# Peptides against a protein of PDB entry 9GMZ, part 104

Target 1, 343 residues: chain A of PDB entry 9GMZ
Amino acid sequence: TGFPLELLTRPATERLAYFENYTVAHPRLKEVYEILMRTIAEPAGASFIFVYGASGVGKTTLRLRVEQKLTELALPKLESDRARVPVVGIEAIAPESRYFNWKEYYTRALITLEEPLIDHKFDYGVRGISRDNFGKINVESKVVAPALRRALENALIHRHPDVFFVDEAQHFGKVASGYKLQDQLDCLKSLANMTGILHCLLGTYELLTFRNLSGQLSRRSVDIHFRRYCADSPEDVQAFKSVLLTFQQHLPLAETPNLVDHWEYFYERTLGCIGTLKDWLKRVLSDALDREATTITLKDLQKRALSVAQCQKMFKEIQEGERQLSETEADVQNLRSALGLGA

## One batch from the design tools (peptide; made by RFdiffusion4, then SolubleMPNN)

Design b2_p14_7_s3 (from b2_p14_7, 6 letters changed)
Fold by OpenDDE base, seed 5:
Structure b2_p14_7_s3 (fold): chain B 343 residues (1-343), chain A 14 residues (1-14)
Amino acid sequence: as target 1 above (343 residues)
Amino acid sequence: GPPPVLDEPVDPLP
């Protein structure tokens, strides 16, 4: 079924919001969603989940859908335990100064975890953390990172979420000169261990550096690879075309655009990343609605496409990540063979 | 060859 036809009589803002909120349950997203939900339900002593894949593959969409589902599943328990938060999700910010800002991270995590709508207010025992008249957390500039960490540890223990999500988690890898990436990993490990809360880090293939640095974390982590669609796979090409067909039917325009006939051009400019595709179509839809256009054309698509240079850069980053994973799989096979274990 | 038959539209994730 396509979009609700009633949208054609609605304001451009509502038409755009419909498409923005629409999520295609494409095969890779469904697979990763099912693995992630199962792993959160039964972590089997894991302290970390790593979800890695290309930029624009759809990791943020995955996170938001899992957060929604965990919230829905927790509703019956929240009636009896009003202190509980079912899930907490934040996005790590790219540091301006080439080093990760832990003070900002802890502050954002506390603000997200301690929403004004929570009936049971908690005292963090930290001077300079207060609530305003609306219940919003205020953190004074004088509060230092170690105090914010203790406040977050106490809040996580008290609120006991099923998982703590950190999106764009590759930004933890941005360390100042002379600091070790290991120290950042030890900080995260300590936070998970002290709170007993499962952490899920979502990010680019730069997260593979975290996995490779700590053989100890590897024993307590679950890896989930969110793959893009590959043009050398007939099954992946078919899935990508099916996604285009679905988006074509869910663009709230008077005339259904023919996106599928341009599948090669869409693949060239998205590299098989559905998030990149959705963001592109959102920009094109916005332009069409602003002009009161009945449909979108190839020229409209071309105006909002990523440049060839941008695609070439993104593709090099993807190829490096996919290479590292393939080498790791080969290394495991070689190790098994060397141990006399069957392949 | 004839264009491959596309699968039905994928339902949104709940």
Scores: peptide ipSAE 0.020, ipTM 0.620, DockQ to the pose 0.106
Fold by OpenDDE base, seed 3:
Structure b2_p14_7_s3 (fold): chain B 343 residues (1-343), chain A 14 residues (1-14)
Amino acid sequence: as target 1 above (343 residues)
Amino acid sequence: GPPPVLDEPVDPLP
């Protein structure tokens, strides 16, 4: 099955939007989705979920699909409980300064939490937080971070989302001192504990630094590794080729390009990361549509590929993350063996 | 209807 053929008569913007919105249900995405949905439904006293994996593996896609599903499942209840928000998701911003801007974080979280529920005024109990005529939250400059935190705590308690997502959460770790990272983690722990809301942090392997600092979080956290496809696994290679097959069928072009025959080149320039692959294909599709091309060629792919230098850098970051996880797994096995538990 | 949460399974290679 491919794209709707009627798209070939539609504007380039609609054709591009189709592909942008299209999501391949690849095996790793499905696996992580099922684990994450189960963990959200039955957190078993967990306060945090960590979802980590390579940049461009598809974590944002995972988040958006989970948000969509949680919203869909909540719709029947939202008709009766107009105060409830099923899910809230924000993206962490890399701090311009060496200091994480908690005021901005709380403001963005409040805005995102209240954006779908414009019609229901909630009193945050904080002076200088209001809604404009368009229902957007306005935070006066005089409102300090501790007051915004209390407002967010109250809003999270009142709206009671099933989960609070923070995407690109590795940006919390970019703070110049390990102490500041611990303080940030403790602040997040406190927010989760005070609200009773499950937090899910999605990010790169830099999130493993949070795991190492949070020896106490380990008891109240669930870890989910979103793995890339590995070329040394025949099953992973087959899955990656199947993803290419699916994408080539869903590119809204008059002539179906043969992506599968170039699978090694796609693997070389994506490192088995499906998000990176999709973003590459989006760029190439956009260029093809701008030229009113009937198909895409290897030359078109090459023009929009990541450089070898970029791929080498990304691969080193992946290898370091995978190594740290492998060492942790070995440590667990060693601990089990030392305890007289069979490997 | 709302787009499926996961649009389509990966097509098997022939």
Scores: peptide ipSAE 0.023, ipTM 0.690, DockQ to the pose 0.289
Fold by OpenDDE base, seed 2:
Structure b2_p14_7_s3 (fold): chain B 343 residues (1-343), chain A 14 residues (1-14)
Amino acid sequence: as target 1 above (343 residues)
Amino acid sequence: GPPPVLDEPVDPLP
């Protein structure tokens, strides 16, 4: 099954939008999606979900697809409870300073939670928070972080989302000391506990540092590892080739490109990360459509590929994260052995 | 309508 052939007669913008919106249900994405959806439905007393994996593995795609599904599932309830928001998702921004800007975080969270289309205006009980004529939240500069936190707590309680997503959550870890990171984790924990809202933090392997620092979070959290495809696994190589086959069928071009024959080159330049692969193909497709090309060539691919130096850097970051996970697994086994529990 | 949450599974290699 390929793209709708009618797209070949459509504008380049529609052809590109089709591919941008297309999401390959590859095995790792499906697995993590199913685990995440199940965990959100049945958190079993968890306050946090950690979703970690390589940059470009597809975490943002996962989040957006879960948000769409949760919204779809909530539609019947939203008709009766107009105050409810089914899901809220925010991307954490890298701080300009060595300190995470909680004021900015709370402001963005409030703005995201309180979409203009929500008919029921909530009073935050905080002076300097208002809605404009378009229903957008305006936060005056005089509003301090503790007041914004209280406003967010009240809004989360009132809107009662099934989950609060924080994408790029490794940016919470960008602090000068372990103590400051602990304080940030305690702040997030307090927010989750005070609101009763499940938090899902998505990010790079830097999120593993959060697990190691908070022994209390470990008992109230679920870990989900979003793995890349590994070239040393025949099954993973087959899955990666199948993803290439699917993408080549869904590129809205007159002539189907042969991506599968170049699988090693695609693997070399994506490290088995499907998000990186999709973004690469989007760039190449855009160039092809701009030229009114009938297909894409290896030269077109090479022009938009990540450099070897970029791939080497990304691979080192992945190896460090995978190493930390392997060490944690070994530490658990060592702890069990030391406790006289069988391995 | 909104795009399906997950599109079709990967096609098996021939």
Scores: peptide ipSAE 0.032, ipTM 0.704, DockQ to the pose 0.319
Fold by OpenDDE base, seed 4:
Structure b2_p14_7_s3 (fold): chain B 343 residues (1-343), chain A 14 residues (1-14)
Amino acid sequence: as target 1 above (343 residues)
Amino acid sequence: GPPPVLDEPVDPLP
C-alpha cells in the first residue's frame, strides 16, 4: 500500500510530515520490539535492559513505538489511577563539558515524568522545585544534584512507570578524569533499586563498556542487540531491498522513484542502518518538495548522502562493536565447554 | 483509532 494520493494536492509541510511519521516495520525492528515489549511485561527480576546497536539503526524509533504502545495499553487503567505514568522516556544529553551532567539529567527526567496533564500533584519534598500555573516543573538553580536525585526517586515511586527509557545512554560513559565509569553505573543501579523501576538504556556499542564493567548488573540485566542489515547475508539484503521498496511507495511524490535499483548505493551510504536511510530520504524529500519536483533522482540522493569519509568512520565503529559482541559469544561458548555442558 | 504502533509490514519484493 502506498501513500494516500490526496497528499499530492496538500501543502509540502503536510507531505513531509506524512513521511516523517511513517515507520517501516522492518524485520529487525519488529524482532527487537517484540523482545523489548515481552521483557517489559515480564522482567523476571531484571532491573536493567540494555538495547545496543549502530548509530542510526533505529533505537529512537524503537523507543518511541514502545512508549506509544505502553501508553495505549495503560489508558484503561489510567482512568482509575490518575497518579500513574505508564512510561517515561528521555534522551541523555552529550555534556558540553568533559563530564556527564547529572543535575541536568535529573532535571530533564523530572520535567518529562511530570507532564502537565497529570492531575495528581505530589510534593517532591525538595525546596526550589515547584509547578507553575500551567503545571510545568520549575527547578531553581540553587537545587543541587543530590536533592534532584531524591526528587526523581520520589517521582518514579509515585508515578510507577512500567519502564524508564534513557536514549543515547552511552553519554553516561563520559566520566571525569579520575572518576570510574563504575561510579556512574552504581549511581544508576542505586536509582533502579531505590525506586523498583525497570530501566532501559538504549545506546551505541559504547554502551557495551557499561555492560562489561558490572558483573552484578549482568545478573539483573537483559541484553538486546539491535543489529543492522549485513550485505554478506542474502536474507538481510532481501530485507534491506524490501525496506527500500516500502519507502519508495510511501514518498508522497507524483512519480514513484526507483530506490530498489540503487540498493547498493543506499547500502554503501547507510551501512544497513534504516534510521540513517530514513533521515537521508527525509532530507532528499524536503529538497524535492521545495523545488516542486515530481520525483527524486540519483543526483538528489547524492547531494544529501553522507560522505565516504563519514561512512568509513561509522563502519569502523560498527566493526569494533560487532567484534566485541562476537568475542563475548565465544566467551560464553568457552565457559559452557569449561563447565562440561558441551558445545 | 490511534495510528498503528508499527505501520504496515515491509512490502515483499515481487
Scores: peptide ipSAE 0.024, ipTM 0.675, DockQ to the pose 0.294

Design b2_p14_7_s4 (from b2_p14_7, 5 letters changed)
Fold by OpenDDE base, seed 2:
Structure b2_p14_7_s4 (fold): chain B 343 residues (1-343), chain A 14 residues (1-14)
Amino acid sequence: as target 1 above (343 residues)
Amino acid sequence: GPPPVLSEPVEPLP
């Protein structure tokens, strides 16, 4: 079990691409993947799925794997229904201003939904939206956000994806002074209701603020907590070490590096987040390949590690999110006790 | 590039 040995004779670009495309099927990723796939298949009247967890836990990897699987499962139907898109996924952008840019969001969503390879050109019913000679969507600057919303609603209805993914969805929480986060949630709720399309919002623990603000969304939403590995859990430590073992076997180097012996250092600098770990190893592998090195050393790891200050900041953000979840669980227990249901 | 490769189930450390 390991990388294909033929990669050692291949260009550095192919060796790096192999590792970049390699995904460790670690326990937390598998668990969340199965829950998410099941929820998309059987939403049971849910309009939203919230996937929250630490930055670098692997949410984007989860999304991409689900998108790939949904596309694969839809292939037989896509041959008969050429208008259908099985899944659409976008990343919400951090606004340069203090408010979320809905015009940019709708534009990106339309561009992503309307891939050039779709033979069936859809009329958006909005002037100033066209396809270029390459089939790419062009949105004229004069098109306003309400018109783009209507175009997106029509496109989502026509293309009928099984799910609409929004990665980095905490950026919806960035509202200008005097605007309510509730108004952003009502906009998303309205889009989901008008289109009948299930929305999956992936993001940091800041997404928990969305849960608390809308009692109506809570009834029509599924929560998925993508947990990091915790050093206080023997099972989580074992899983983390097993991930390191798997990565060391899949680094396309002549000599297998011993990552497992350094597991505490890897944990210290990743906080148990496998995405952070993979990105660190990618940087180190790239450096090693550029030097035509036979292996990775501890010194190579140290050169590309996050600083202690970065890790301390990230850890505080994680602790605050985990605390909020723990408080919510305690509040549920208190509510149950107050209702006479017992703890 | 090659399609993303899913690992086999992570073998438990011996």
Scores: peptide ipSAE 0.032, ipTM 0.595, DockQ to the pose 0.305
Fold by OpenDDE base, seed 1:
Structure b2_p14_7_s4 (fold): chain B 343 residues (1-343), chain A 14 residues (1-14)
Amino acid sequence: as target 1 above (343 residues)
Amino acid sequence: GPPPVLSEPVEPLP
């Protein structure tokens, strides 16, 4: 099935929005989606889920699809429990200073958590937190981080989301070394424990460093590796080609471009990361629509491709992450063998 | 070699 042909008569904005909203259910995304949904439904005493993988693998797409599904599943219950929010998701900001801005984190979390619930006043137990006439949370500058934390704890308990998502969670680890990193981990643990809310941290392979520093998190965490497609795997190459074929059919252009014939070039410039591929195609589609072009050419692709230098940098970061995971897997196998558990 | 057999398109997530 391709895009709705009626889109060809629609404005460029609608055509672009169609492609932006279109999500290919590629094998790795489906697999991770099912694991994540199952883990959220049955956390089995876990307080944390770690989802890690290459930049541009599709972690944000995964989060958004899970948020959508959790919202859909909660709709029948929300009629009876008007205080409930099914899911909350924020992006961790890269800190501008050597310190993580907890005040900003808590403020953003509160704003995001309360945004759907315009009509329901909640007493956060903190002076200087209010709602405007549009139900938007306003936090006065005088409100300190410990007070915002208490407000967030109370809000999370009251709203009882099935999961709290933190995207780009590797940013927690970038500012803190040694004791400060432990303090950040302890802060997150305390928030999860005090609220009883499952936290899902999504991030790059840098998140592994953060995860590994807490031996206590290991007992209460589930790990989900969102792998890229690898060119050395025939199955992964076939899946990647299938994704290209699907995108080819869902580009709202008068003439279907042949993306599949250029699969090696697409692989070279995406490293098997479908998010990177989608973003690339979105940029190229936008350019084509602006020109009122009937199709996309190889030259159009080349104009919006990541540079070889960018790809080389990204590939080194991927290789380091994959190496660390492979070493961890080997350590687990060695531990199992040493315990007399068959490898 | 024979052209690689293209797989079927993957379905979108709902």
Scores: peptide ipSAE 0.031, ipTM 0.623, DockQ to the pose 0.105; fails the geometry check
Fold by OpenDDE base, seed 4:
Structure b2_p14_7_s4 (fold): chain B 343 residues (1-343), chain A 14 residues (1-14)
Amino acid sequence: as target 1 above (343 residues)
Amino acid sequence: GPPPVLSEPVEPLP
């Protein structure tokens, strides 16, 4: 079924919002979603989940879908436990400086965890953290990072989310030395251990550097690879074309654009990343709606496409990440063979 | 806003 035809008579803002809120349940998203939901339900003593994949593969969409589902599943219990937050999700900010800003991270995490609508209030034991008249957390500039950490630890223990999501988690790795990267990882481990809260870090293949530095985290972590669609796989090409067909049917335009016939061009400019594809189509749809256009043309697509130079850069980053994972898989097979477990 | 709509599983192209 396509978009509701009634949208054609609605304002451009409502038509755009429909497409923005539309999520294609493509095979890789469904697979990773099922693995992630199962892992959150049964962490088996894991303290960390790493979800890694190409930029624009759809990690943020995955996070938001899981957050929604965990919230829905928790609703019956939240009526009896008014202190509980079922899930907390933040995006790590790229530091302006060479070092990750822990003060900003703790502040954002605390603000996100302490929703105004939560009835059960508690004291953080930290001066300069307050709630306004609307129940929103306010953190004074004088509050130092160690105090904010303690406040966040107390809040996580008290609210007991099933998982703490950190999107764009590769930004923790933006530290000038390997030693400082280890310190960042040890800080996250300490937070997870002190709170007993499962942490899910979502990021690019740069997150693999974090995973590899901590042989101790590997014992308490679950890895989830969110793969792109590969043009050398007939099944992946078919899935990618099916995604294009689905988006084609859900663009709220008077004339259905033929996206599938241009699948190679879409693949060239998205590298098989569905998030990149959706964001491209959103930009093109916005332009079409602003012009009151009946459809999207190839020329409209070309105006909002990533440049070839951008795609080449992104592809090199993907190839390096996929190579590192392939080497790891080979190392596992070699280890199994060396242990006599058979390949 | 309205909760984001999850599509039905993408049917393979016929």
Scores: peptide ipSAE 0.031, ipTM 0.732, DockQ to the pose 0.323
Fold by OpenDDE base, seed 5:
Structure b2_p14_7_s4 (fold): chain B 343 residues (1-343), chain A 14 residues (1-14)
Amino acid sequence: as target 1 above (343 residues)
Amino acid sequence: GPPPVLSEPVEPLP
C-alpha cells in the first residue's frame, strides 16, 4: 500500500510531514527494536545498554519508536501512579567547547523529565530551581552542576522511568585536556546506581571507547550493534532495495519515482544507512514540492546527494568501527580456544 | 539475469 492519495490535494507542508513521520520497518531496525524492548523489560541486573552504529543508520528513529511503545504500554499504570514518567529521552549536545557540559546535560534532562503535563509537582529541594506559571522548570544561572545532579537523581527516583535514553552519547567522550574519560564513565555509572534507573546510551562507534575502558561496566552492560546494510551480502542488498521500493511508494507525488533502478547510486551515497537515505529523500521531496513537481528525477537526487568526499570520510569512520568490533569478536574466539572452551 | 524479485514493501513500525 502506498501513501494516502488524498495527500496529493493537501498543502506541501502536510505532504512533507507525512513522509517525515513515515518509518520503514526494515530488518535491522526491527531486529534491534526487538532486542532493545526485551532488554528494557528484562534488564537482568544491567545498568546500561549501549546501542552503537554508523552515523545515519537510524538510532534516533529506533529511540523514538521505543519511547512511543514504552509510553503506550505504561498508560494503564500511569492512571494509578500520576507521579510516574514511563520513559525519558534526551540528545547529548556537542559542546561548542572541546568539553562536555554536565550543567547543560542535567538541566536538559530535568526539563525533559518534568514536562508541564505532569500533575504531581515535585520540589527538588534545590534553591534556584523553580516552576513558572505554565509549570515549566526554570534553572537559575547560579545553580551549580552538583546541585543539578542531585535534583536529577531525586527526579529520576520519583518519576521512575523504565529507561533513560541518551542519544548522541559519543559526546560524553569529549573531555578536557588532563581529565580522564574514566571520570565521565564513573559519573554516568554513579547516576545509574544512585537512581536505580536503566540507562540506554545511543551513539556512533565512538561509544566503543567507553565500552573498552570499563571492564566493570561490561559486566553490567548490554551491547546492541545497529549494523548498516552491506553491499557484499546478497540478503542486505535485497533488504536495501526493499527499503527503496517502500520509500518510492510512500513519496506523496503524482508520479511514482523509480528509485529502485538507481539502488547502486543510493548505496554509494548512503553507505547502506537508512537514516541517511531518509534524510536525503526528505530534502529531495521538499525541493520537488516547492517546485510543484509531479515526480523526482535523477538530477533532483544529485542536487541533494552527499559529496563523494563526505561519503569517503563517513566510510572510513564506519570501517574503523566495524574493524574494532571484528577484532573484539576474534579476540573472544581466541580466548575461548585458549581456555579449551569449544568454539 | 532476470532482475531480482524485490520483497514486498516493508510495513511501518507501529
Scores: peptide ipSAE 0.029, ipTM 0.606, DockQ to the pose 0.106

